# Peptides against a protein of PDB entry 3ESW, part 12

Target 1, 322 residues: chain A of PDB entry 3ESW
Amino acid sequence: NNIDFDSIAKMLLIKYKDFILSKFKKAAPVENIRFQNLVHTNQFAQGVLGQSQHLCTVYDNPSWHSIVLETLDLDLIYKNVDKEFAKDGHAEGENIYTDYLVKELLRYFKQDFFKWCNKPDCNHCGQNTSENMTPLGSQGPNGEESKFNCGTVEIYKCNRCGNITRFPRYNDPIKLLETRKGRCGEWCNLFTLILKSFGLDVRYVWNREDHVWCEYFSNFLNRWVHVDSCEQSFDQPYIYSINWNKKMSYCIAFGKDGVVDVSKRYILQNELPRDQIKEEDLKFLCQFITKRLRYSLNDDEIYQLACRDEQEQIELIRGKTQ

## One batch from the design tools (peptide; aimed at target 1 F19)

Design b1_p11_3_s1 (made by RFdiffusion4, then SolubleMPNN; from b1_p11_3, 8 letters changed)
Fold by OpenDDE base, seed 5:
Structure b1_p11_3_s1 (fold): chain B 322 residues (1-322), chain A 11 residues (1-11)
Amino acid sequence: as target 1 above (322 residues)
Amino acid sequence: DLVLRILKKLS
C-alpha cells in the first residue's frame, strides 16, 4: 500500500490552515460577554482597549505619510543608507537594505531632526535657556493648542525674565514635525509615523512604567526588532532591564494587525508584579482585539499573520532574542 | 518620560 505522503501532507496542511483560521472567526456570544465584562470591570483592560483604538490605526494615514516624506531630508537619508549598504549589504541580500534604512532613520531622527525636551527654552530669552525654567504645573490646552490633539500643557516660568513658557504635549504627530521636540511620547509617536511612512510594518510598544518605543518587522531577520528612537537603538531589547536596570511589569505592542504582550522580550530581570489583570484575561484581551483588527482580511492574510504570530511566540518562549 | 529622565541623570 503506497502511502501517498503528498496527499496526506496536503490534507494535513488544509486541516491545519482550517484550524488556524477557526481561531480568527467572529467571536462567539460568550467571548463577547467575557470581553465586555473584562473591559468594564478591569481598568488595565480598559486602558489596553482604549490605546488599541488609537494606536493600531492612527498611523495608517496616507496623507500623513506624504507630509512626512516631504518633510524629511530623503536625499541625505538614502545617501547614508546606500553608503552603508554598499559596504556590507550586497552579500546578505536585498532585504537587509530595510534594516540599514531603519538604522539611518534612527540616526537622522536623533542627530539631525528631533530634540529631547526636559524643559523648554524660554520663549523670550531664546535657545539654551531651559536651565532657567521652573515648572509651575500643568493645565489644559488653549484654543490653538487644542487643534493639535493636546491633552496637557506643562507651564514653566523663566527665572531670568519672569515670562511664562508653555510646553504643550501634542499627540498630533504632524504638529511634531513642526515643533521638533518632546519626550519619549512625542519621539515614539512621530518616529512610529516616520517608519510607517516608508511602508514598514511597525508596532507601538507601551510600557506601563512610563516609557514607549517601537518594533519593526525585519524581513531580513524575519522577526520583530526593537527600535527606540530616543536611544537610537536597533535590536537592543535588553537596554531597559539590563542597562537601565529598569523594573517593568507590562510591555504591550500595538499594530494595525494586532495587539501583543511583548513583555518577555523586554522584561529580562527586575520584573514587577503583574497584578493588573489575570494572565489568561490579558491573553484573551489581546487575542480578541487582534481578531477584530483582522476581520476584514482574507483567509490567506489571516493565515500568514497567524504563522508570524506563532513564530514570535516561539521566539519569546525560547529567549532567542539575540 | 519620568523614568527615562531619571535614568539619564544617574548616568
Scores: peptide ipSAE 0.017, ipTM 0.519, DockQ to the pose 0.012
OpenDDE base, seeds 1, 2, 3, 4: peptide ipSAE 0.007, 0.009, 0.007, 0.022; ipTM 0.498, 0.494, 0.506, 0.550; seed 4 fails the geometry check

Design b1_p11_3_s2 (made by RFdiffusion4, then SolubleMPNN; from b1_p11_3, 7 letters changed)
Fold by OpenDDE base, seed 2:
Structure b1_p11_3_s2 (fold): chain B 322 residues (1-322), chain A 11 residues (1-11)
Amino acid sequence: as target 1 above (322 residues)
Amino acid sequence: DLVNKILEKLK
């Protein structure tokens, strides 16, 4: 009996696809009730939901992408990418070129484009005067600052001239293209938009312990890659736990196609108690939000993303970047 | 084995 392996394989693929698609069907009434109860009773769940409502969709703005591409020195960026790509003698693999692009964007952003702002310079005394600045506290935005999604303004007094300098914490990434300064929040916010503007699959990673970074899906590596604009870091998920010896409890990735607990990628040691939510409830929450984000996708898109999700889960369990 | 042959065809 010649086993028709091709027929069996096709049948298994069909059945597997159907099975996967069945998991992404519209949530049952019981799941909706569970979700509503969870977000109303658990503050961490409410926070994750609130973040997802913003971070999963805000960067998918074609108008913003155009503004970004018009603002960046694309000639310099591509010149540098081409130069580094040519050195490694790689054949025309469009996939690996994108990894070089992300690495150059990290370089360009940190070295040429954006600035770390621990304290602002004095508006009166000019550049390199941040050392003279004393924090007075924080206040709400004024009418002008409020136009750029500003929640908080840090107030500083210059020890030299006595003038007050405002450091508005803008959440509008287009305003950040103008100001070109901030802390990890502003860095990650704008850099996420920059990566998205190049048509890349990007997630915003929120760490509960006051840090944020990106992940980029490398088609060359066929996985999510750690990207930290503050650190000019590519594929170094260990830097927080090992190099910084940072204690962490949760890392949650927010993308257009899903919300994923990526804690296992980044929390390699010094794990803090995960006591904010039950693990089962967090898993349910992320899956539920992910399903909602995928409701408009076709069966093939859902299937491809589900396959990607499964590979990521395998990676996160094995602890080996393949 | 049969499983591996099937899995190779599923790729």
Scores: peptide ipSAE 0.014, ipTM 0.459, DockQ to the pose 0.101
OpenDDE base, seeds 1, 3, 4, 5: peptide ipSAE 0.010, 0.007, 0.007, 0.006; ipTM 0.477, 0.467, 0.463, 0.468

Design b1_p11_3_s3 (made by RFdiffusion4, then SolubleMPNN; from b1_p11_3, 6 letters changed)
Fold by OpenDDE base, seed 2:
Structure b1_p11_3_s3 (fold): chain B 322 residues (1-322), chain A 11 residues (1-11)
Amino acid sequence: as target 1 above (322 residues)
Amino acid sequence: DLVERILKKLE
């Protein structure tokens, strides 16, 4: 009996695909009830849901992508990418070029484009006057600032001229293309949009302990890669736990195709108590939101993403990105 | 049957 192993393998793959697809079917009524109860009773779950409603979709705006590409010095960027790509002589195909692109975008963004703003310059005294600025507190946006999704305005008084300078914390990334300054929130927000504008798969990573960064999916490395625009960092997930000795409890990644607890990638030491939600409930929440984000996708797309998810979970368990 | 058994193990 010549067992046609090829035929068996094909059947196994088909059945496996069907099995995976079955997990992404519409949530059962019981799962919907569990979800509703969780988000109504757990503040952390509400926060994750609220963030997902914004971060998972806001960057998928073709009009914004066009504005970004029109604003950036693409000639400089591609010139630098081509130069670095040519040096390393990688015959490894077009996939590695994207890694060079992301590295150049990190360089360009930090060195040429965006500015860290601990304190604003005085609007009256001009450039390099931030040292003269005293914080007076924060207030709500005025009518003009409110047009750019501003939740908070930091108020500063100039010690030299006595004038008040407003530092609006804009959440509109298009406004950030104009202002070109901010802290980790503004940096990550605009940089996420920039990466998306190049057609990349990008996630926004929220850390509960007041930091944010990106991940992009490298087709060359076939995994999610840590990207921090503030640090000009590529594939250095250890920088927070090890280099900064930062204590952290949760890192949640938000992308168009899913919400993922990526804490294991970044929390390597100094783990804070994970007491905001039960681990099972967090896992359920992320999976539930992910399923919802994928409801419009076809079976092949769902299957490919599910395979990617499983590979990521294996990576996160093994602790080796190699 | 074999495929179903394998799938059950993958659950």
Scores: peptide ipSAE 0.009, ipTM 0.443, DockQ to the pose 0.281
OpenDDE base, seeds 1, 3, 4, 5: peptide ipSAE 0.008, 0.006, 0.000, 0.006; ipTM 0.457, 0.419, 0.361, 0.412

Design b1_p11_3_s4 (made by RFdiffusion4, then SolubleMPNN; from b1_p11_3, 6 letters changed)
Fold by OpenDDE base, seed 2:
Order: C-alpha cells, then structure tokens, then sequence
Structure b1_p11_3_s4 (fold): chain B 322 residues (1-322), chain A 11 residues (1-11)
C-alpha cells in the first residue's frame, strides 16, 4: 500500500486553494445586508468605509507617480541607496535593495525634501518667523485653495507685522510636492504617494488617536513593515506605544488590496477601550471591504494575497515579526 | 473526505 504522499499533498494544495478562493467569491446577499446595516448604524464603520473609498485607490494614479518621480532627486536617492547597499556586502538582490530604498526615501523625505509645519512662517516677514505666529482659528478654503482638495485652512496672525498668514491643509499630494510642508497628515499623504510611485506595496495606517503612518510590504522580510515618514522610522512599530507612551484604540491599514486592523502591531501597551464597534463587526467590515477590492483580481492573485493575509494574521497573533 | 475534514479544522 504505497501511499503516494506526493499525490496526496498536491490534492490537498488544490483543495486548499479552492477553499481559500471560495471565501473571496461575490458576497452573499446576507453579507451585503449585514454590511449595509453596519455602515448605516455604526459611525466608526462609516468612517472606515469612507476612508477606504479614498485611501485604497487614490494613490494608484500613474500620472501622479510620474510627477513624483520627476520631482524627486532620483540621482541622489539611488546614489545613497547604492552606497548603503554596498556597505553591508549583501549579494545583489532586488528584494533587500528595496528595503534600502525605503530607508533612503525616509531619510531624503525628512532631511532634504519636506518640512514639519507646526506653525507657518509669516508670508510677509519671510523664513524662520513661525515663532511670531499666533493661531486665530480655522476657516474654509478660498476658491484657489479649494482646487487642491483643501478641507480647512488654519489662520495665523504675525505678532511682528500684524499680517494674516493662511496655512491650507491640502489633501492633494501633488500640491504638497510644491508646498513641501505639513504635519503628520501631509507627511503621510505625500510619503504614501512617493512609495507608491516606486511601485511598492504600501498601506496608509490611520490611528484613531490623531496619528497616521505607512506600511510597506518588504519582499525581503516577507511581511508588512512599519514606515513613519515623520520619524524617519523603518520597522519600529513600538515607537508609539513604548517610546511615546501613546494611548491608542484602533490602527487601520488601507491599501489597494485590502483594509486590515493592524492595531495589534502598534498597540503594545496603554490600550484605550475599543468601544466604537464590536470586534466581530470590525473584522467583518475589513474583510468585506477587502473582498470588494479584490473582485477584479484573478484566482492566482487572490490566492497569493490570501496567503499574505494569513501570514500577517499569524504574525499579529504571535506578536513576533517573522 | 479526509481533505474536507482537514479543511474544516483549518476554519
């Protein structure tokens, strides 16, 4: 009775693939009803859905990618990547090179390209005058500012000259390539686009407690990697909970291929109550949106992504970066 | 089917 173990293994893999693919079939009517009811009755769910409608697709714009690549000093970036790659004596491998690229992009973005703007400089007095600026509040965008997806404009008065300076909170990342300043929102928005422009798998991570960052899928590490442009941070998911002692309740990652609750990666201590939605409903919501985002993908793509998802879930449960 | 039983355990 020579049990052909190889044949059994192949058959198991086929059936497993079919099983996984079955989970990504078009949602049953009952699931659609559950989804609709959830987003109509739960404000947090509405927020997650609304964010997904923007963040999951907005960065997949080839025209924007071209503009980004034309704007960045690519010669400097690749020179620095090559230099750092050469130091570690790694065999030439595209996978690890990408990690070096992301690290250099973090450096370049923070050190050479973008500026933190707690308060704007006075438009009249010029550079390094932010210390003289008093906030007067916020208002809606004017006609020009509205062209660049501006939701709010912070208004400041200069204590020296008395002039008003406007700080539009632009959501158009192409405008941010021009302004080159902002807070965590502008930083993360533009940096997400930058990473996408290099053809990387990137997610935008929203934290309910007023911070945002990225995740990059490292082919070398074979996992999602924490990336914070504000902090020039690579693979340091602990910085918020441990270093900042930040209290957090939810971290949701938004990417072209899915929406994932990544709270377990970042909320290591000082967890705030997760009372905005039932855990089962949040899980369902993220899975449902993810399923929708994958409707146009072929079976092989769906299967590969599902395998990636499973590995991520295992990682999140184990609390160890593999 | 042994495979179906295994798959059910993986759910």
Amino acid sequence: as target 1 above (322 residues)
Amino acid sequence: DLIERILKKLE
Scores: peptide ipSAE 0.012, ipTM 0.457, DockQ to the pose 0.280
OpenDDE base, seeds 1, 3, 4, 5: peptide ipSAE 0.007, 0.000, 0.006, 0.007; ipTM 0.451, 0.389, 0.491, 0.412

Design b1_p11_4 (made by RFdiffusion4)
Pose (drawn by RFdiffusion4):
Structure b1_p11_4 (pose): chain A 322 residues (1-322), chain P 11 residues (1-11); non-standard residues A184 YCM
Amino acid sequence: as target 1 above (322 residues)
Amino acid sequence: DFLLDKALESF
């Protein structure tokens, strides 16, 4: 009995596909309650649910993608990307071009395109002039800035001239293309959209301890890559936990294809207690949403995606890539 | 190999 593995191996891959295609089916009402309910047992759940709604579908918008592309200096971007491909882009330029593009976009965005804003400059006094602004709090948007999905307008008084500069906080990323300034928040909103506008596979990563950033899928490294625009950073998920020494509890990724707990990638010391939701319930929560996010996908899509997800679990469960 | 490991674990 030379036991035939190649037979048994080829077989199972078949059986596994059925197991997968079954998993991403229905929404049998049994687990539906578990969902509709969990979202009331727990707010960390309602939190994730709410964000999934604001953040997964939103950046897939051709109208926007095109405006961003019109607006960005593509000639400049692609020139530099091409210049860096010139100084030899790996023996296998095997979709490595895509990585060189993301890196250059980071540079353009930071060095060139968008600017940070703690307190705003005085609107009437000069440009370099923020540290003579004392804040008078926050309030609702006026009529004009109400158009751009704004909740809070921080207002400031200029002690040197008396006028009041205001700093609306927008969520319409197209508005940010104009204002070209802000904090993680909007830096990240616009940068996610920018990445999506090159048709890249992109995600919004949310840290409960007040920071947001991106994840981009590198076909060259065939895995998700951490991208943080504020820090012009490429593949440095440790940056928060180690370099900054920031204490963190949870990290959640959002995208058109799903919602995934990516904590393990980032919270690699200074771990805070994860005391917000039964870990079993969180796994369920993401799975149910990811499943919901895919009813309209076909079998080949449902499967290829589920494998990428699995490849990711092993990456996180373990301590490394591959 | 990876997919096969997952198949074996599942069954």

Design b1_p11_4_s1 (made by RFdiffusion4, then SolubleMPNN; from b1_p11_4, 5 letters changed)
Fold by OpenDDE base, seed 1:
Structure b1_p11_4_s1 (fold): chain B 322 residues (1-322), chain A 11 residues (1-11)
Amino acid sequence: as target 1 above (322 residues)
Amino acid sequence: DFELQLALEKL
């Protein structure tokens, strides 16, 4: 009996698709109970849920995308992308153009557009006066600052003129297009929006140990790629653990289509205790939130995303899929 | 076939 291996393979793929799709159906009552209990009893789980409610959806704003594209020097950006693509891109295919775009956006953002702000310049003395600024602490926003999703305002006194300068920590990325300065939070927030405005698949990565960055899904590389606007870094996930010798416990990626524990991509050494939640509960939480984010998608979209998720999980477990 | 490999790993 010639075993029709092609027929068996087709049947297996159909059953596999059905099995995968079954995981994304409406949660069973027991899963809902587990989720509710987890977020009510575990502070870390509540934090991940709270972040997902904002970070997974806030950047999917067409009005914001338009404002971003109107604000950036697109002529300069595309001129530089075209120049780099013309060297190597024709041999590697059209999908590499997007990688060149992200690399140029990293360059443009750090070199031409945004500024790192350890201390603000004095509002009275003008530019290059940050050396004269002494921190006095932080306070809540005033009525004007509150319009731009500001939770904290850092207060500085000028040692030269004695005047007070306010440094609002704005969370409104549209306000950041105006202010064009900040630290890792402001950098990552606005840069995530910038990447989204070009129609890219982007995730916001939160590290528990006070850093944040992006991931971009490269169609050329067929994987999630580390992107740090502060560092002008593309595909260098090792920089924190190896170059900085940073100790880390959790890295969680937040995107429109899911929440993923990406700790294994970035925590290569000096791992801190993962004691905030049980590993099984974190896995369950991320899967449960991801499932909710995909409720409006069709079966083909769900299946494509699930295949991408499995590829990423293999990458995270095995390292480089050669 | 990557999908087939994934399907086999879930058996």
Scores: peptide ipSAE 0.095, ipTM 0.825, DockQ to the pose 0.823
OpenDDE base, seeds 2, 3, 4, 5: peptide ipSAE 0.049, 0.047, 0.010, 0.010; ipTM 0.782, 0.781, 0.445, 0.432

Design b1_p11_4_s2 (made by RFdiffusion4, then SolubleMPNN; from b1_p11_4, 7 letters changed)
Fold by OpenDDE base, seed 5:
Structure b1_p11_4_s2 (fold): chain B 322 residues (1-322), chain A 11 residues (1-11)
Amino acid sequence: as target 1 above (322 residues)
Amino acid sequence: SFELEQALKVL
C-alpha cells in the first residue's frame, strides 16, 4: 500500500488548523467565571485588564493617523529611508525596507521631533531655563488641561523670575504632537501612535518597574522587535537588564490582536519576585484577553496570528533573541 | 505547530 504521504500531510494540516481555531471560539462559561473572579480578586490582573482596555485599541484611530502623517516631515523621513535602503542593495527583499523605516523613525523622533523633559523651561524666561526650575509637587489638571486626557500636572517655580510653570502630563498623543516633550510615558505613547500611522504591527510594552517601550513586528526578521524611542534603540531587548542593570518582575505587551507576557525577552538577569499573580493565572488572563480581541477576526486571520503567537512562545523559551 | 506547517509546505 503506497502510503500517500501528501494526503496524510494535508489531513494533518486541516486537523491542526481546526484545533487552533477551536481555541479561539467564544469562551466557555467556566472561563468567564474564572476571568471575573481573577480580575475581582487580584489587583495585578485588574491593572492588566484596565491597561488592555485602553492600550490595545486607542492607537487604531484613522483620524489620528492622518494628523500624525500631516505633522511629520515625510519627505525627510522617506529620503533617509531610501538612502539607507539603497546602501545595502535590494538583495534582502522588500520586507527589510520596513526595518529601515522604523530605524529612521527612531532617529527622526529623538533627534528632530521630540524632546526629553526632566524639568520644563520657564514659561517666562524662555528656552534653556530648566536648570532654574524647582519642583513644587503635582496637582490635578485645570479646565484647559483636562481636555487632553491629563491626569496630573507637575508644578515648577523658576528660581530666577519666581513664576510658576505647569508641566501637564498629557495622555492625548495628538496634544503631544503640539507640545513635543515628555518622559518615557509621553515618548512611548506618541511613538506607538507614529508607528501605527505607518500601518505597522505595534505593541506597547509596560514594565512594572516604571518603564515603557514598543515592539514592532518585523516581516523581514519574522518576529517582534524591541523598539525604544527614548534610547533610539532597535532590537536591543538586553539594554534594561544588562546595560542598565535594571531589576524587573513583569513586562506585558499590549497590541490590537493580543496581550502577551514578554518578560522572558527583557528580564535576562536580576529578576525580581513574580509574586503579584500566579503564573498560571497570568497566562490564562493574557490568553483570555487575546481571545476577546480576536472575536471579530475571520478563521484565516485567527490562524495566522496563532502561528505568530506560537513562534513567539518558542522564541521566548529558546532565548533566540540573544 | 508552525514548524509542522512549514515542514508541510516544503513537502
Scores: peptide ipSAE 0.020, ipTM 0.506, DockQ to the pose 0.117
OpenDDE base, seeds 1, 2, 3, 4: peptide ipSAE 0.017, 0.006, 0.009, 0.014; ipTM 0.508, 0.429, 0.445, 0.488

Design b1_p11_4_s3 (made by RFdiffusion4, then SolubleMPNN; from b1_p11_4, 5 letters changed)
Fold by OpenDDE base, seed 4:
Structure b1_p11_4_s3 (fold): chain B 322 residues (1-322), chain A 11 residues (1-11)
Amino acid sequence: as target 1 above (322 residues)
Amino acid sequence: DFELEQALKVF
């Protein structure tokens, strides 16, 4: 009996597809109850859910993408991309071009476009006066600042002129195109939108220990790639644990297609206690939110994303990010 | 084939 291995393989692949798709069907009542109980009883779970409700979808705004593309110096960006791409002897149309684009966007953003703001300059004294600024604390936004999704305003007094300068912490990335300054939050927020505006698959990575960055899905590398706009860093997930010797507990990635615990990619040493949620509950939560985000997708899209998820999980388990 | 390998792990 010639075992038709090709026929068996085809049948297995069909069964596998059906099996995968079955996992993404509408949540069972028991899963809904578990989810509701988890988000009502666990503060970390509430936080992850709340972040997912914003971060997973906010950047998928075509109007914002247009504004971004109109604001950036696209001629400069593409000139530099083309230059570096040609220098390395790549042909047009290769998937690697997007990696060059992201690298140039990192350069452009840090060097030409956006500014790090430890302290604001004095509104009265002008540029390069931040050294004269003393923090007075934080306040709520005024009526104008509130229009740009501002949650907090840092207040500074100038030691030279005595005037008060406000540093609104805007969460509206379109306002950040105007202000062009901030800390890791503003940097990551706007840079995530910038990458999305080029049609890239991007996730926002939240670290519990007060840092944020991006991941970009490289079609060339066929994986999620670490991207930190603050550091002008591409594919260097180790910088926090190794270079900074940072202690971390959780890194959660938020994208339009899912929420993923990516802690294993970034927490290579100095791991802090993961005591905010049970590991099984965090896994369940991320899967549940991911499932919900995919409810409107067709079977082929769901299957492709599920295959990508499995590849990523294998990568994360193997620690092969170096 | 990655998909086939995963299928074989499930079944």
Scores: peptide ipSAE 0.268, ipTM 0.901, DockQ to the pose 0.724
OpenDDE base, seeds 1, 2, 3, 5: peptide ipSAE 0.006, 0.000, 0.000, 0.000; ipTM 0.439, 0.419, 0.357, 0.383

Design b1_p11_4_s4 (made by RFdiffusion4, then SolubleMPNN; from b1_p11_4, 5 letters changed)
Fold by OpenDDE base, seed 2:
Structure b1_p11_4_s4 (fold): chain B 322 residues (1-322), chain A 11 residues (1-11)
Amino acid sequence: as target 1 above (322 residues)
Amino acid sequence: DFELELALKKF
């Protein structure tokens, strides 16, 4: 009895594809009820949903991508990428070039393009006057600031000239291309858009403990890679827990194709209580939102993304970057 | 085949 292993393998793959696709069918009425109840009764769930409604789609704007590419020094960027690729870039295929691109974008963004702003310079005294600035608090945006998705404006008084300087916390990433300054929020927001503008698969990672960063899907490494523009960091998910000794409870990644709890990638020690939601409910929520984001995709796209999701889940459980 | 490995883990 020659067991036709090839026939069995083909049959298993067909059944597996059908099984995967079955999970991404339209949500059953019971799942919709569970979802509605969860987001209405749990504030953390409501927050995750609210963030997903913005972060999963806002960066998929072709007009914004064009503006970004027109604003960046592409000649410098690609020159530097080509230079670094020529040193170490073996003919390992086109996929590794993208890793070099992301590394250069991290360098370019931090060193050449964007500025960290703890306190603004005095609008009257000019550059390098932030040391003279005293915070007076925060207020709502004025009519002009409101045009650029500004939620809050930090107010500072100059100790030297007594003038007031406004630091609008803009959420419009196109405005950030002009202002070229901010904190982790502005950095991550604009850098996420920059990466998206190069056609990359990118997620925005929200940490409950007041930090944000990116992940990019490396086709070379065949996994999601930690990317922090503030730190010029590539593939260093440990920096928060280990280097900063940061205590954290939740890290949630938001991308066009899904919402994923990535806490296990970043919370390596000093875990804070995960008491905001039941683990099963968070898992359900992320899966439900992910399913909704994929409703317009074809069966092959759904299948490929589901295989990628499963690989990520295996990675997150094993704690080994393959 | 990674897909086959995933299939085998599921069934």
Scores: peptide ipSAE 0.180, ipTM 0.873, DockQ to the pose 0.718
OpenDDE base, seeds 1, 3, 4, 5: peptide ipSAE 0.159, 0.167, 0.135, 0.163; ipTM 0.869, 0.873, 0.853, 0.864

Design b1_p11_5 (made by RFdiffusion4)
Pose (drawn by RFdiffusion4):
Structure b1_p11_5 (pose): chain A 322 residues (1-322), chain P 11 residues (1-11); non-standard residues A184 YCM
Amino acid sequence: as target 1 above (322 residues)
Amino acid sequence: DLETMKEELLS
């Protein structure tokens, strides 16, 4: 009995596919209650649910993608990307060009395109002039800025001239293309959209301890890559936990294809207690949403995606890539 | 080749 593995191996891969295609089916009402209910047992759940709704479908918008592309200096971007491909892009330029593009976009965005704003500059006094602004709090948007999905307008008084500069906080990323300033918040909103506008596979990563950033899928490194526009950073998920020494509890990724707990990629010391939701319930929560996010996908799509997800679990469960 | 890569990204 030379036991035939190649037979048994080829078999199973077949059986596995059925197991997978079954998993991403129905929404049998049994687990539906578990969902509709969990979202009332727990707010961390309602939190993730709410964000999934604001953040997964939103950046897939051709109208927007096009405007961003019109607006960005593609000639400049692609020239530099091409210049860096010139100084030899790995023996296998095997979709590495995509990585060089993301890196250059980070540079353009930071060095060139968008600017940080703690207090705003005075609208009437010069440009470099923010430290003589004392804030008078926040309030609702006026009629104009109400168009751009704004909740809070921080207002400031200029002690040197008396006028009041205001700093609306927008969520319409197309509006940010114009204003070209802000904090992680909008820096990240616009940068996610920018990444999506090159048709890249992109995600919004949310840290409960007040920071947001991106994840991009590098076909060259065939895994998700951490991208943080504020820090012009490429593949440095440790940056928060170690370099900054920031204490963190949870990290959640959002995208058109799913919602995934990516904590393990980032919270690699200074771990805070994860005391917000039964870990079993969180797994369920993401799975149910990811499953919901895929009813209209076909079998080949449902499967190829589920494998990428699995590849990721092993990456996180373990301590490394591959 | 570079132009093809750009076209694929923008498509």

Design b1_p11_5_s1 (made by RFdiffusion4, then SolubleMPNN; from b1_p11_5, 5 letters changed)
Fold by OpenDDE base, seed 4:
Structure b1_p11_5_s1 (fold): chain B 322 residues (1-322), chain A 11 residues (1-11)
Amino acid sequence: as target 1 above (322 residues)
Amino acid sequence: DFDKLKEKLLS
């Protein structure tokens, strides 16, 4: 009996594909009940859901992409990318070019485009006056600030002139193209949009311990790559746990195609208690949201993403990102 | 200076 191993392998691959696709079908009633109960009873789950409703889709705005591309110095960016790409002896059309692009975008954003704002400059005294600013607290946005998804405005008094300066924490990334300043939230928000505007697969990573960054899917490296605009960091997931000695409990990645617990990529030491949700419930939650985000995708797209997810899970288990 | 960055991110 010549066992047609090729036919068997093909049949097994088909069955495997069908099995994978079956997991992404409409949620069973029991899964819906579990999901509803989880998000109604667990505050962390509710927070993850709320973030997913915004972060997974907000950056998929073609009008915003156009505005970004019109605002950036594309000539400078591509000139620098081409220079570094050529210097390393790469040929045009290689997937690695996108990694060079992301690295230049990190450089450009931090050095040429955006500013870190611990304290605002005094609106009256002008530039380089932030040292004279005393925080008075936070308040709600005014009518103008509210147009730009501002949830909070930090209030500062100038010790020199006594005037009040407002630092609105804008969540509208288009407004951030104008203001060009902020902290990790504004940096990550706008930088996520910038990367998306170049057609890249990007996730927003939320850390419970008050930091945020991006992940970019490198087609060259065939994996999710850590990207921190604040740090001008590419593929350095260890910087928080090792370099900063930061204690962390949760890192959750939010993208158009899914929500993923990426804590294992970033929490290498100094792990804080993961006591906000049961591990099984967090896994269920992320899978459930991911499943919902993929409802409109075809079977081939779902299968490709599922293969990517499996590879990522293997990577995260092995802890060998380096 | 990672310490200054840490202060910036935690503030």
Scores: peptide ipSAE 0.024, ipTM 0.715, DockQ to the pose 0.020
OpenDDE base, seeds 1, 2, 3, 5: peptide ipSAE 0.005, 0.024, 0.021, 0.023; ipTM 0.445, 0.721, 0.708, 0.695; seed 1 fails the geometry check

